# Ledger of designs, part 59: peptides against a protein of PDB entry 7Q4I

Target 1, 281 residues: chain A of PDB entry 7Q4I
Amino acid sequence: HENSTIAERLYSEVRVLCWIMTNPSNHQKKARHVKRTWGKRCNKLIFMSSAKDDELDAVALPVGEGRNNLWGKTKEAYKYIYEHHINDADWFLKADDDTYTIVENMRYMLYPYSPETPVYFGCKFKPYVKQGYMSGGAGYVLSREAVRRFVVEALPNPKLCKSDNSGAEDVEIGKCLQNVNVLAGDSRDSNGRGRFFPFVPEHHLIPSHTDKKFWYWQYIFYKTDEGLDCCSDNAISFHYVSPNQMYVLDYLIYHLRPYGIINTPDALPNKLAVGELMPEI

## One batch from the design tools (peptide; aimed at target 1 H209 Y219)

Design b2_p25_2_s4 (made by RFdiffusion4, then SolubleMPNN; from b2_p25_2, 12 letters changed)
Fold by OpenDDE base, seed 2:
Structure b2_p25_2_s4 (fold): chain B 281 residues (1-281), chain A 25 residues (1-25)
Amino acid sequence: as target 1 above (281 residues)
Amino acid sequence: EELKEEEEKREKRLEELNKELNSKL
């Protein structure tokens, strides 16, 4: 029998609402597979779309479809969450319908933080936003206070938050959050290894997979390496994960075990005060 | 304007990478 006692504790103490960015054409092709895999480990799972789907539990947001509407969809998604679900969770994850997330590892990272701390986490990029912003594809997680500040303080003010629906959604939310003093947290582990990844594991794990001129190396906020040291043992997310790969990852992470190897979890860190962050490494 | 152009270039790069990944799998 597997001992899940600490994971069950974190499930109750670190409540996560996951919202999935999708569209009607992807409900059956992609989003359904999120629901059948990692999405079932969220405390609440909502699919944000332009059309309702009762089988998927998809919400029809008042937005159009297409790339030019992703920022609009993100704004409406967080407005919907604030209005209907702000007390249903402590943390609010945005993911794409091709993002895979290990929710237990996210709860472990978030455990010391207060949900009343104005902070968000993800794969931090350095361009365009002074404190950095979180890569949209890797997924990013806001505290309850960060959602409140975004919806109540940022969105109503065109000087703080872009009123139109154009632009890169991850950059635009990053600008808005900075303007209301929501901190771009450090998601790295105690060894300085990343936890949120904007690509599939293969792209990060294989040394020299990309050249030194690849844009990613200019965008990353923190220095990272390739190979096995690229990624935390407690990695949280990967992007561009196909529906088939989601089932493979579910099997590899939750079912496949090397016989005779027992992993003992580290002790939980101390809780931080409201407004306190972990020291940067 | 320059920011918008760089954002569009980034999105295009991500799309190209996604296509490449999907072709290898």
Scores: peptide ipSAE 0.035, ipTM 0.661, DockQ to the pose 0.074
OpenDDE base, seeds 1, 3, 4, 5: peptide ipSAE 0.031, 0.023, 0.030, 0.029; ipTM 0.655, 0.587, 0.654, 0.645; seed 5 fails the geometry check

Design b2_p25_3 (made by RFdiffusion4)
Pose (drawn by RFdiffusion4):
Structure b2_p25_3 (pose): chain A 281 residues (1-281), chain P 25 residues (1-25)
Amino acid sequence: as target 1 above (281 residues)
Amino acid sequence: SMEEDMEEMREQNEEFFEEIEEEEE
């Protein structure tokens, strides 16, 4: 048994809309398993694709397939969400079909922040954007105000926002958001442990690649060696998670527990004013 | 360039995953 009253209260207080980038080849192989595991825990779940599908109720964006159109799919998905869902949620998560998200921990992190604060959260990388950009695979989440500025202020101005549909989807949205005064939030916990992860848990708990010019150690905005200390007890996301591993993470996180060890929740911080972020770690 | 950096990153990922598989075997 489990008492989920606290999480149910946050479910209504911190509405999270999750949109999943997918394609027809992945509808049954990956996107289905996201819907059956962590997708159903979002306030609203949307599969953004280039073709329709009964099972997923997928939205067909006017965008071709291929890695060269991922940026186009991101722009069209946020335009569609602004057009049809801007008042349906406070927070708007972009995730791939190989991202796993503990949605309850996302509501915990987002609780103190105003949806009117122009901010987005994720795993923060240093290159190409002064204030940093968020890993597309670890998932990144925008405030309602961040979605308004992206669709209303950044997309119509080609100098602020890349008009072609090519490029690294996460780097481009990092540039458009910095150009419209959307803050790159700090998603680490109060102990400085990460919550958003671009790899599976093993790769962060046991870093095999050892500071050997590997891209990750150069890209990370906040320096860390990682290891067994890498990860928060309230971590939000992992990536490169196979469809089978979606169900395993669900089982180990939500079902399996050591008898007599009761997780006691840390108190929720007080709400913040518009434009305010938590004290820096 | 940024495109080249992204390709290099993908190659490094591929090699890293292969090394992990070999160590597990």

Design b2_p25_3_s1 (made by RFdiffusion4, then SolubleMPNN; from b2_p25_3, 11 letters changed)
Fold by OpenDDE base, seed 4:
Structure b2_p25_3_s1 (fold): chain B 281 residues (1-281), chain A 25 residues (1-25)
Amino acid sequence: as target 1 above (281 residues)
Amino acid sequence: SEEEDFEEMRKQLKEYFEEEKKKKE
């Protein structure tokens, strides 16, 4: 087996609380599969909903359901985190119930940063917010100080943060964070490759002759290429991942290994004689 | 459990590859 010593160290030193945006209709359909896959690798995992679910560890936020209440859920989720969990982690990830996250790669990106630095990371978009904002679907991670500033300084002031629950949640939190001097970080690797992705891997890795008019190319803050150069070898997140695809990604990333690349490969079996077969398992 | 889900997935993949092998014969 591979040496996990560095991953274990980062698990201890870069503590991540993951909160998942969900609703009661998706608890069994989507959210439980997050809990059974990548969500296990968070230091703490919380599902933010409108109904309590003790099996899922879902919290009932005081908000209604529907697309018009996503911003309301985000505000109440971070209020809940600040009140109950601000010292349980160093970094606080928002993801959707169809987002897949490689938490170890996120810890690697976050390692050099202090959680007391007012910063957040994700897939940076350029519209609506001067410094940019992070795509909601790709997931975004706030430092502890960023959460403090959001909840304590921004939320209570209607001039800094929208009091109404309407609007695009990712844009609205981006405005609030900018207004309290939380920096929109650069999540790209040393080669300039992205780590947070608002689509499935196929949509980023496969060059599509998609019209340059596709909204994504106008929204992305940093220039990105299509194909293999689109994505870091240490990519962090993908969006629109089905429940079945979560298990496939878990297998491909954590279980599937090419022989000889593993640091401690098993010895090769002896060659069989002519006509001899390996025992059936 | 996660392990049960992986075992089911491995079973499905095995079946798929066996079926694809038969189509090539």
Scores: peptide ipSAE 0.034, ipTM 0.475, DockQ to the pose 0.023
OpenDDE base, seeds 1, 2, 3, 5: peptide ipSAE 0.027, 0.027, 0.006, 0.026; ipTM 0.519, 0.525, 0.368, 0.531; seeds 2, 3, 5 fail the geometry check

Design b2_p25_3_s2 (made by RFdiffusion4, then SolubleMPNN; from b2_p25_3, 15 letters changed)
Fold by OpenDDE base, seed 5:
Structure b2_p25_3_s2 (fold): chain B 281 residues (1-281), chain A 25 residues (1-25)
Amino acid sequence: as target 1 above (281 residues)
Amino acid sequence: SEEEDFKEFLEQLKKALKEEEEKKK
């Protein structure tokens, strides 16, 4: 009873490879639930781990586990993608095993962009990197050209990209990408509302007495409102989503419908030329 | 209890989503 014609078109035209940051201890606890929910809507889904799991489709990367190895895992993940899957998709999403992503909304955002444009999107933070960097927890998506530049141009050069595996993963990739002229895009919608969120929906949608001292307000690159105006109606991602919450979100987003309400999708924007970005709002 | 009903609902939902995934393969 659902018309998915436009979503099916975008599935074919805006191909997304999703790689999930995970570890062996989370294969069953978290990662499998990504696979059973939003991950099934990716064109390709790969779990990046330190151990192989054929049931999960997990890849054993040559890295250790632990927070100190997240940067190392990210580097190896994109190396693996470049070597095996660079032509399998147009866009390459990094997400955590507790990130929930509405892939259709991401395809909608990405549709006007060329995958040959060196650009990546996510929740943009302003510290440490001049152009900003994308929050690791919210997930971030690289164009095919961005992946190429990262793997071929940045990673082999210690002056452009940190050779050791230490450091904040999202900051380090942000530095590397900037150094090879991959642009930190604006993922906000036409109303200036964010699409990638480093927290659960509740934390963004419900105005809490957010102490202005909360680090998030100092880190966000773009000004954002609180409450319902915080978030795009076409939001893409949330972080710290439990396995149970993933199923709830899947139900609410893809199954639960108010009877008699038909949502007509907006017309697709015109495609941009290679290297062209949408104007900032 | 409401909690038990919710847990049952989640299990049913998990099962349904798994079945949907299997159909798409």
Scores: peptide ipSAE 0.025, ipTM 0.522, DockQ to the pose 0.019
OpenDDE base, seeds 1, 2, 3, 4: peptide ipSAE 0.007, 0.022, 0.020, 0.019; ipTM 0.406, 0.515, 0.459, 0.452; seed 1 fails the geometry check

Design b2_p25_3_s3 (made by RFdiffusion4, then SolubleMPNN; from b2_p25_3, 15 letters changed)
Fold by OpenDDE base, seed 5:
Structure b2_p25_3_s3 (fold): chain B 281 residues (1-281), chain A 25 residues (1-25)
Amino acid sequence: as target 1 above (281 residues)
Amino acid sequence: SEEEDFKKLLEQIKKYLEEIKKKKE
């Protein structure tokens, strides 16, 4: 049996509420598989939908379905979280129903930060928002203070946050958060490697591939190396993960172990003061 | 196709994770 003492400690000290963007048509097809895999490692797991599902623990938000309503769902989801769950966690992760997240790695990244620091993390993109914004596909995590500022300060003010439900969800929340001085954090590890992956081009993961998807390189906020050196050993999220692949990933990450090998975790970093960020690499 | 690209990406991710495991050993 694996020694999970440190993971258990972080589970209690770095509480994460995960809300999953889904719709009624995906409750059975996708969302339930999140619940059966990585979602069970969240301190709280909520599925944000347009229909209630007690089996799934899905919430019916007062929004329509469709790609054009994703921003609306995000706003209502965080309103719901603020109203009902703001004290149930320290950090609040948005993920899609086809996102896979290694929650322990996220807790490790978040450990030094205060949840009272107005900050959020994810795969940072540079367009449209001056400080950058976090790609929706990779998932992004807000501190408790970030959620408070978003819901209480940004959402009620049309000058700070778009009132319409149209627009790119990740860009719009990025604009809103910037307008209330929520910082777009750096989620890279100490080696400068990324942790959140909305889409990882072949050339980025496989050293043998040199073809760059031009758009991705234009969108990423931080320069990254190519190949295996692109990515943290403590990666947090991947997108476009099918239900079957979620189980595969769960098996590979949590169950498949070579006999006699004990993984010794690195020491935890020092905690930061409120408002303090890790130095950029 | 986009779907094929995603499947390929997933395979790469799995491979990457396996390599990370080996490096930690």
Scores: peptide ipSAE 0.032, ipTM 0.628, DockQ to the pose 0.054
OpenDDE base, seeds 1, 2, 3, 4: peptide ipSAE 0.021, 0.027, 0.017, 0.021; ipTM 0.579, 0.458, 0.430, 0.572; seed 4 fails the geometry check

Design b2_p25_3_s4 (made by RFdiffusion4, then SolubleMPNN; from b2_p25_3, 14 letters changed)
Fold by OpenDDE base, seed 4:
Structure b2_p25_3_s4 (fold): chain B 281 residues (1-281), chain A 25 residues (1-25)
Amino acid sequence: as target 1 above (281 residues)
Amino acid sequence: SEEEDFERFLEQLKKYLEEIKKLKE
């Protein structure tokens, strides 16, 4: 019997609402595969779209489609969450319909933090925002307090948060969150390895992407080692994952077991006080 | 091709998992 006791405990103590950025054309092509794979491991799963889909549990947000409306969709998604679901979870994950997330690893990272701490996590980028912002493609997770501050304090104030729906959604939310003192957390593990990845594992592991001219190296907030040392043993997310790759990842992570290898989970860390962060490495 | 990309992805994922396994040993 697989010892799932710790995972079950974390499922109850670290409640995660996952909302998936999608559109009507991707409901069947992409979003349904999220629902059939890693999305099942969220405490609540909602698909944010421009059209309702009862089979998918998709919400029709009052926004248009296209890249120029992603910021508008993000604002409306969090407004919807705050109005209807703010007490249904402790943490609120944004992911794309081609993002794969290991929710248990995310719960492990989040466990020491209070949901009342104004913090959010993801793959931190350094440009445009002083404290950094989280890459949209890798997915990012807000505490309940971060969502409250975003919706109640930032969104209503054009000086704090862009009222227009144009712009890069991840940069714009990063600006808004900074303006209401939501902290951009460090999602790296105790060895300084990243957990959220804006690409597939191949892009991080293969030397061909070690071209120093690759934009990623200029954007990443924390210096990461090249090669296998780039990635945490407890990685959380990958981006540009096809539907077929999602099923393969599910099989490899949750079903494939090497005989005779007992994976004993590490002890849980101590919980932090409200407003306290883990020391930066 | 998408199939080739998938195969490359699987290969890299396998390597990643093997390295994680070695680190846990």
Scores: peptide ipSAE 0.035, ipTM 0.622, DockQ to the pose 0.038
OpenDDE base, seeds 1, 2, 3, 5: peptide ipSAE 0.029, 0.025, 0.022, 0.033; ipTM 0.603, 0.536, 0.520, 0.551; seed 3 fails the geometry check

Design b2_p25_4 (made by RFdiffusion4)
Pose (drawn by RFdiffusion4):
Structure b2_p25_4 (pose): chain A 281 residues (1-281), chain P 25 residues (1-25)
Amino acid sequence: as target 1 above (281 residues)
Amino acid sequence: MINVRFGLFLFALTEPAPPIPETYP
């Protein structure tokens, strides 16, 4: 058994809308499994695709397929969410169909922040954007104010926001958001451990590639060696998670427990004023 | 809020890891 009263209270206090980037080839192979595992724990779940689907209730964006249209799908998805869902949630998560998210830990991190604060969170990378950009695969989450500025201020101005549908979806939204004064938040825990991860847990717990010009060690904004210390007890996301591994992470995280070891929740921080972030780590 | 560490260590021991991309995707 489990007492989930605290999480249920945060469910209503910190509304999270999750949108999943997918395509017709992945509807049954991947997107279905996201819906059956962590997707149902969001306040609202939306599958953004190029075609409709009964099972997912997928939204068909006016965007072609291919890696060259991922940026177009991101722009159209946030435009659609602004048009139809801006008051349906406080926070707006973008995730791939191979992202796994512990939604309860996302509500824990977001609790102190005002949805009116222009901010977004994720795994922070250094290149191409001065304040950093968030890994698309680890998932990134925008405040309601960040979604308003992106749709209302950045998309209509081609100088601020790339108009073509090509490019790295995460780098481009990083540029549009920096250009409209949306802050790149710090998602690490108070001990400095990461919460958002672009790889599976094994790759962060046991880093095989050893600072050998591998892109990850160059891209990471906050320097860390990772290893067994890499990861928060309230980590939020992992990526390159297979459809089968969605169910395994669900089992090991939500069901399997050592008897007599009770997780005691850390106290929630006090709410922050509009424009304010937590003290830096 | 939810402690994931125990489960993640089990996951690392029992589940196959996919190849890591050599360049940023």

Design b2_p25_4_s1 (made by RFdiffusion4, then SolubleMPNN; from b2_p25_4, 9 letters changed)
Fold by OpenDDE base, seed 2:
Structure b2_p25_4_s1 (fold): chain B 281 residues (1-281), chain A 25 residues (1-25)
Amino acid sequence: as target 1 above (281 residues)
Amino acid sequence: MINVSYGLRLFSKTEEAPPVPEKFP
């Protein structure tokens, strides 16, 4: 028997809309496997595409396909969410169709924060944006107020947000959010361990003699180490997860149990006031 | 784009470095 009472409470109190960036060629190959695995643990799940798919519940956004249109797709996705779904959730996760997310761990991280706080979380990168920006592949989550500011204040103003659809979508949203005073939050746990990962678990957990010249070490905002200490016990996301690996992760996280080991969850932290952040670690 | 080969990893995907964003006008 599993006791899910705290997870059920957080499912009610920390409502998450997950939107998945996909395309028509990936509906069956990738996106369907998100829907069958971790996406079922979101309060709302929407697939953002260029074509409608009734089996997937995919939305056809008025955008072209290809890497050069990802920023355009992100803008239209958040416009669609603001118009149709802004009250359906408290938090709004962007993920790719090869991102895996432990939604319960995200709810635990988000629990102390007000959704009226202008904040967003993810794997923070330091280049191009003064406060940093969140890696697109690791997924990033906006508060309801952050979505409001992005859509209502940033997008209509070409001085605050890029009007063109070209560019790195994660950098461009990071610039727009900074320009409307949405804070780039710290997603690390109380031990300073990361929760959002732009690569598969194996890439973080196994110390490689990684060339110190590897771009990731120059991009990461907070210092991180490789190995078992790389990652929070409450890790939230991994990227480049194949469809088969999504089912493996679902089994390992939600079904496989070591007999005789019982994890007691930490106590929930106190809720923060509107505009308050957790202290930096 | 710098392809990093994770040659010894079971699930080795070549991960491309993120594109350098164009300067905002």
Scores: peptide ipSAE 0.036, ipTM 0.663, DockQ to the pose 0.064
OpenDDE base, seeds 1, 3, 4, 5: peptide ipSAE 0.036, 0.020, 0.033, 0.031; ipTM 0.656, 0.614, 0.637, 0.619; seed 1 fails the geometry check

Design b2_p25_4_s2 (made by RFdiffusion4, then SolubleMPNN; from b2_p25_4, 9 letters changed)
Fold by OpenDDE base, seed 4:
Structure b2_p25_4_s2 (fold): chain B 281 residues (1-281), chain A 25 residues (1-25)
Amino acid sequence: as target 1 above (281 residues)
Amino acid sequence: MINVRYGMLLFSKTAEAPPVPEEYP
């Protein structure tokens, strides 16, 4: 018998709207598999596209397709969320249609924070943005106040936020959020282990002879280790997860149990005041 | 103890280290 009492409590107290970056060619190939796996554990799930799909719950944003339009799509997605859904959740996750997310682990990380705190979390990268920015592929989560500041204060001001739809979406939102004093949070666990991952679990867990010249080591904001210590026991996301791998991860995380091993959850931390962050580790 | 973490290693290297996403220079 599973005891879900704490997970059910966090589902009600830490409400998450997940929006999925997708396109019409991926609705059936990728996005549908998010809806059938981890996306069903969000309090609200929306697919952001250029075409409406009533079976998927996809929204047609007024943007073109292709990588050069991802920043335009991110701006219109958050405008749509602010207009229609800002009160439906406390936290607003962006993920790709090949990102896998353990939503319960994200709720556990977010539990101490006020949604009125101007903060966002993800895999923090150090280039281009002084406080860092969150990797687009790993997914990133904004507080309700961070969404308000982004849409109301940043987007209308070309000096604070890029008006054009070109550029790396995650870098551009990171610049906009910094310019309205939204804090780039630390998503690491109490052991300093990462929770948001821009690659599949295999790439983080297996010490590869990764060339020290591999871009990731130059981009990562916090020190990270390879192998078994790479990743929190409460990891939140992985990127480049194929549709078949999403079902394998759902089975391994939510169904497969080692007989005779009972995991007791750690105690919930104290709630922070509005504007307060957890101490850096 | 075969940690459940080793079950996550069964994903074949079908992801080559993705080319630096064009979003990352």
Scores: peptide ipSAE 0.017, ipTM 0.599, DockQ to the pose 0.229
OpenDDE base, seeds 1, 2, 3, 5: peptide ipSAE 0.017, 0.016, 0.016, 0.031; ipTM 0.600, 0.593, 0.571, 0.644; seeds 1, 5 fail the geometry check

Design b2_p25_4_s3 (made by RFdiffusion4, then SolubleMPNN; from b2_p25_4, 10 letters changed)
Fold by OpenDDE base, seed 3:
Structure b2_p25_4_s3 (fold): chain B 281 residues (1-281), chain A 25 residues (1-25)
Amino acid sequence: as target 1 above (281 residues)
Amino acid sequence: MIDVRYGLLLFSKTQEAPPVPEEFP
């Protein structure tokens, strides 16, 4: 018998609405596979598209398709969430239709934080935004207060938030959130290991030395150890995950168990007050 | 032997950089 008692507690205490960035051409090809894998572990799952799909639970947002409309789609998605779903969850995850998320690991990271704290988490990048911004591909999660500030305070003000629909959506939301004092949180574990990855979980053992010219090392906000401490054992997300790889990950993480190895979960940390963050490591 | 966690980051190096905002050359 699987002991899910802690996971069930976190499912009730750390409610997550997941919204998936998709388009009509990807409803059957990608988004459906999110719904059949990791998306079923969200408290609420919504697909944000330009066309309605009742089988998928997709919302038709008033935006065009293509990379140039991703920022427009992100703004309309959070407006829709604020209007219809702001009380349905405590935390609001954006993911792509090729992002895989371990929702239990995200709930564990979020557990100490108040949803009334203006904070968001993800893979923190350094360029363009003073406090940093969260990578769009790795997915990012806003507190309820962060969503409120984004929709009510930032979006209506062209000085705080870009009014047009063009630009890199992750950078633009990062600018808007900074301008309304939403904090770019630290998503690293207690050992300083990353949890959100803008990359696939494929083990290409390329023995080639860490090319210091790789863009990721210029973008990453926190110094990552290139060795054993690069990646958390409680990792939250991976990007560029194919539909087939989603089922492989779902099997490996939730179904495949080595006989005779029992993992004991770490103790839950103390809850923080409203406005408090975990100390930087 | 490379740790599997490090292997994940190595594969990531083959991926394209995220799009740069139009406001930044």
Scores: peptide ipSAE 0.062, ipTM 0.723, DockQ to the pose 0.095
OpenDDE base, seeds 1, 2, 4, 5: peptide ipSAE 0.030, 0.018, 0.028, 0.022; ipTM 0.687, 0.591, 0.688, 0.665; seeds 4, 5 fail the geometry check

Design b2_p25_4_s4 (made by RFdiffusion4, then SolubleMPNN; from b2_p25_4, 10 letters changed)
Fold by OpenDDE base, seed 1:
Structure b2_p25_4_s4 (fold): chain B 281 residues (1-281), chain A 25 residues (1-25)
Amino acid sequence: as target 1 above (281 residues)
Amino acid sequence: MINVRYGLLLFSKIVEAPPVPEKFP
């Protein structure tokens, strides 16, 4: 029998709205598998698309499809969340329709923070944004105050936030958030291990999968190693996860247990005041 | 102890480099 008491407490105290970036061609191919796997562990789950889908609960945003519209879709998604859902959660996760997320591990990372702290978390990248920005594929999570600042202060001002729909979505939101003093948090665990991953577990866990010239090693904000030390025991996300891999991950993480091994969870950290961050490691 | 659970999560996929962002005007 599983003891879920602390996970149930965190589900109530650390409310997460997950919004999924998708398109009409992916509703049946990808997005429905998010809904059937990890997305059911969000407090609220919304699919952001260009077409409505009543079986999926997909929202039709007033945007076109394709890579050049991802920034436009992100702006309209956060406007929609702010208008209809800002009080439904404390934290607002963006993920792709091929991102897998361990929502309990995200709640554990977020637990000490106030949702009124202007902060966001993800896989932090170094280029283009002085404080860094969060990789779009790994998914990123905004506090309620970060969403408010993004929608109310940044988006209406073309000096603070790009008004057109072109550009790299994750970089453009990263610039906007920096310009309204939303902090790019550190998502690493107490051992300095990453929690948000822009690739599948294999690409992080297997040493020498990429050469030292691979762009990722120049983009990562924090130094990380390949192999088993790459990744927190409380990892939050992986990108490029196929629909079939989502069901495998759900089984391995939530059902498969080695007999006779019982893990006691670490004690919850102290809650921080509004505006406070965890110390850098 | 390294959590051996991750060693079962072997999935191959092609990774593209992120696009270069346009400069702000």
Scores: peptide ipSAE 0.033, ipTM 0.642, DockQ to the pose 0.141
OpenDDE base, seeds 2, 3, 4, 5: peptide ipSAE 0.032, 0.020, 0.021, 0.030; ipTM 0.655, 0.603, 0.605, 0.642; seed 4 fails the geometry check

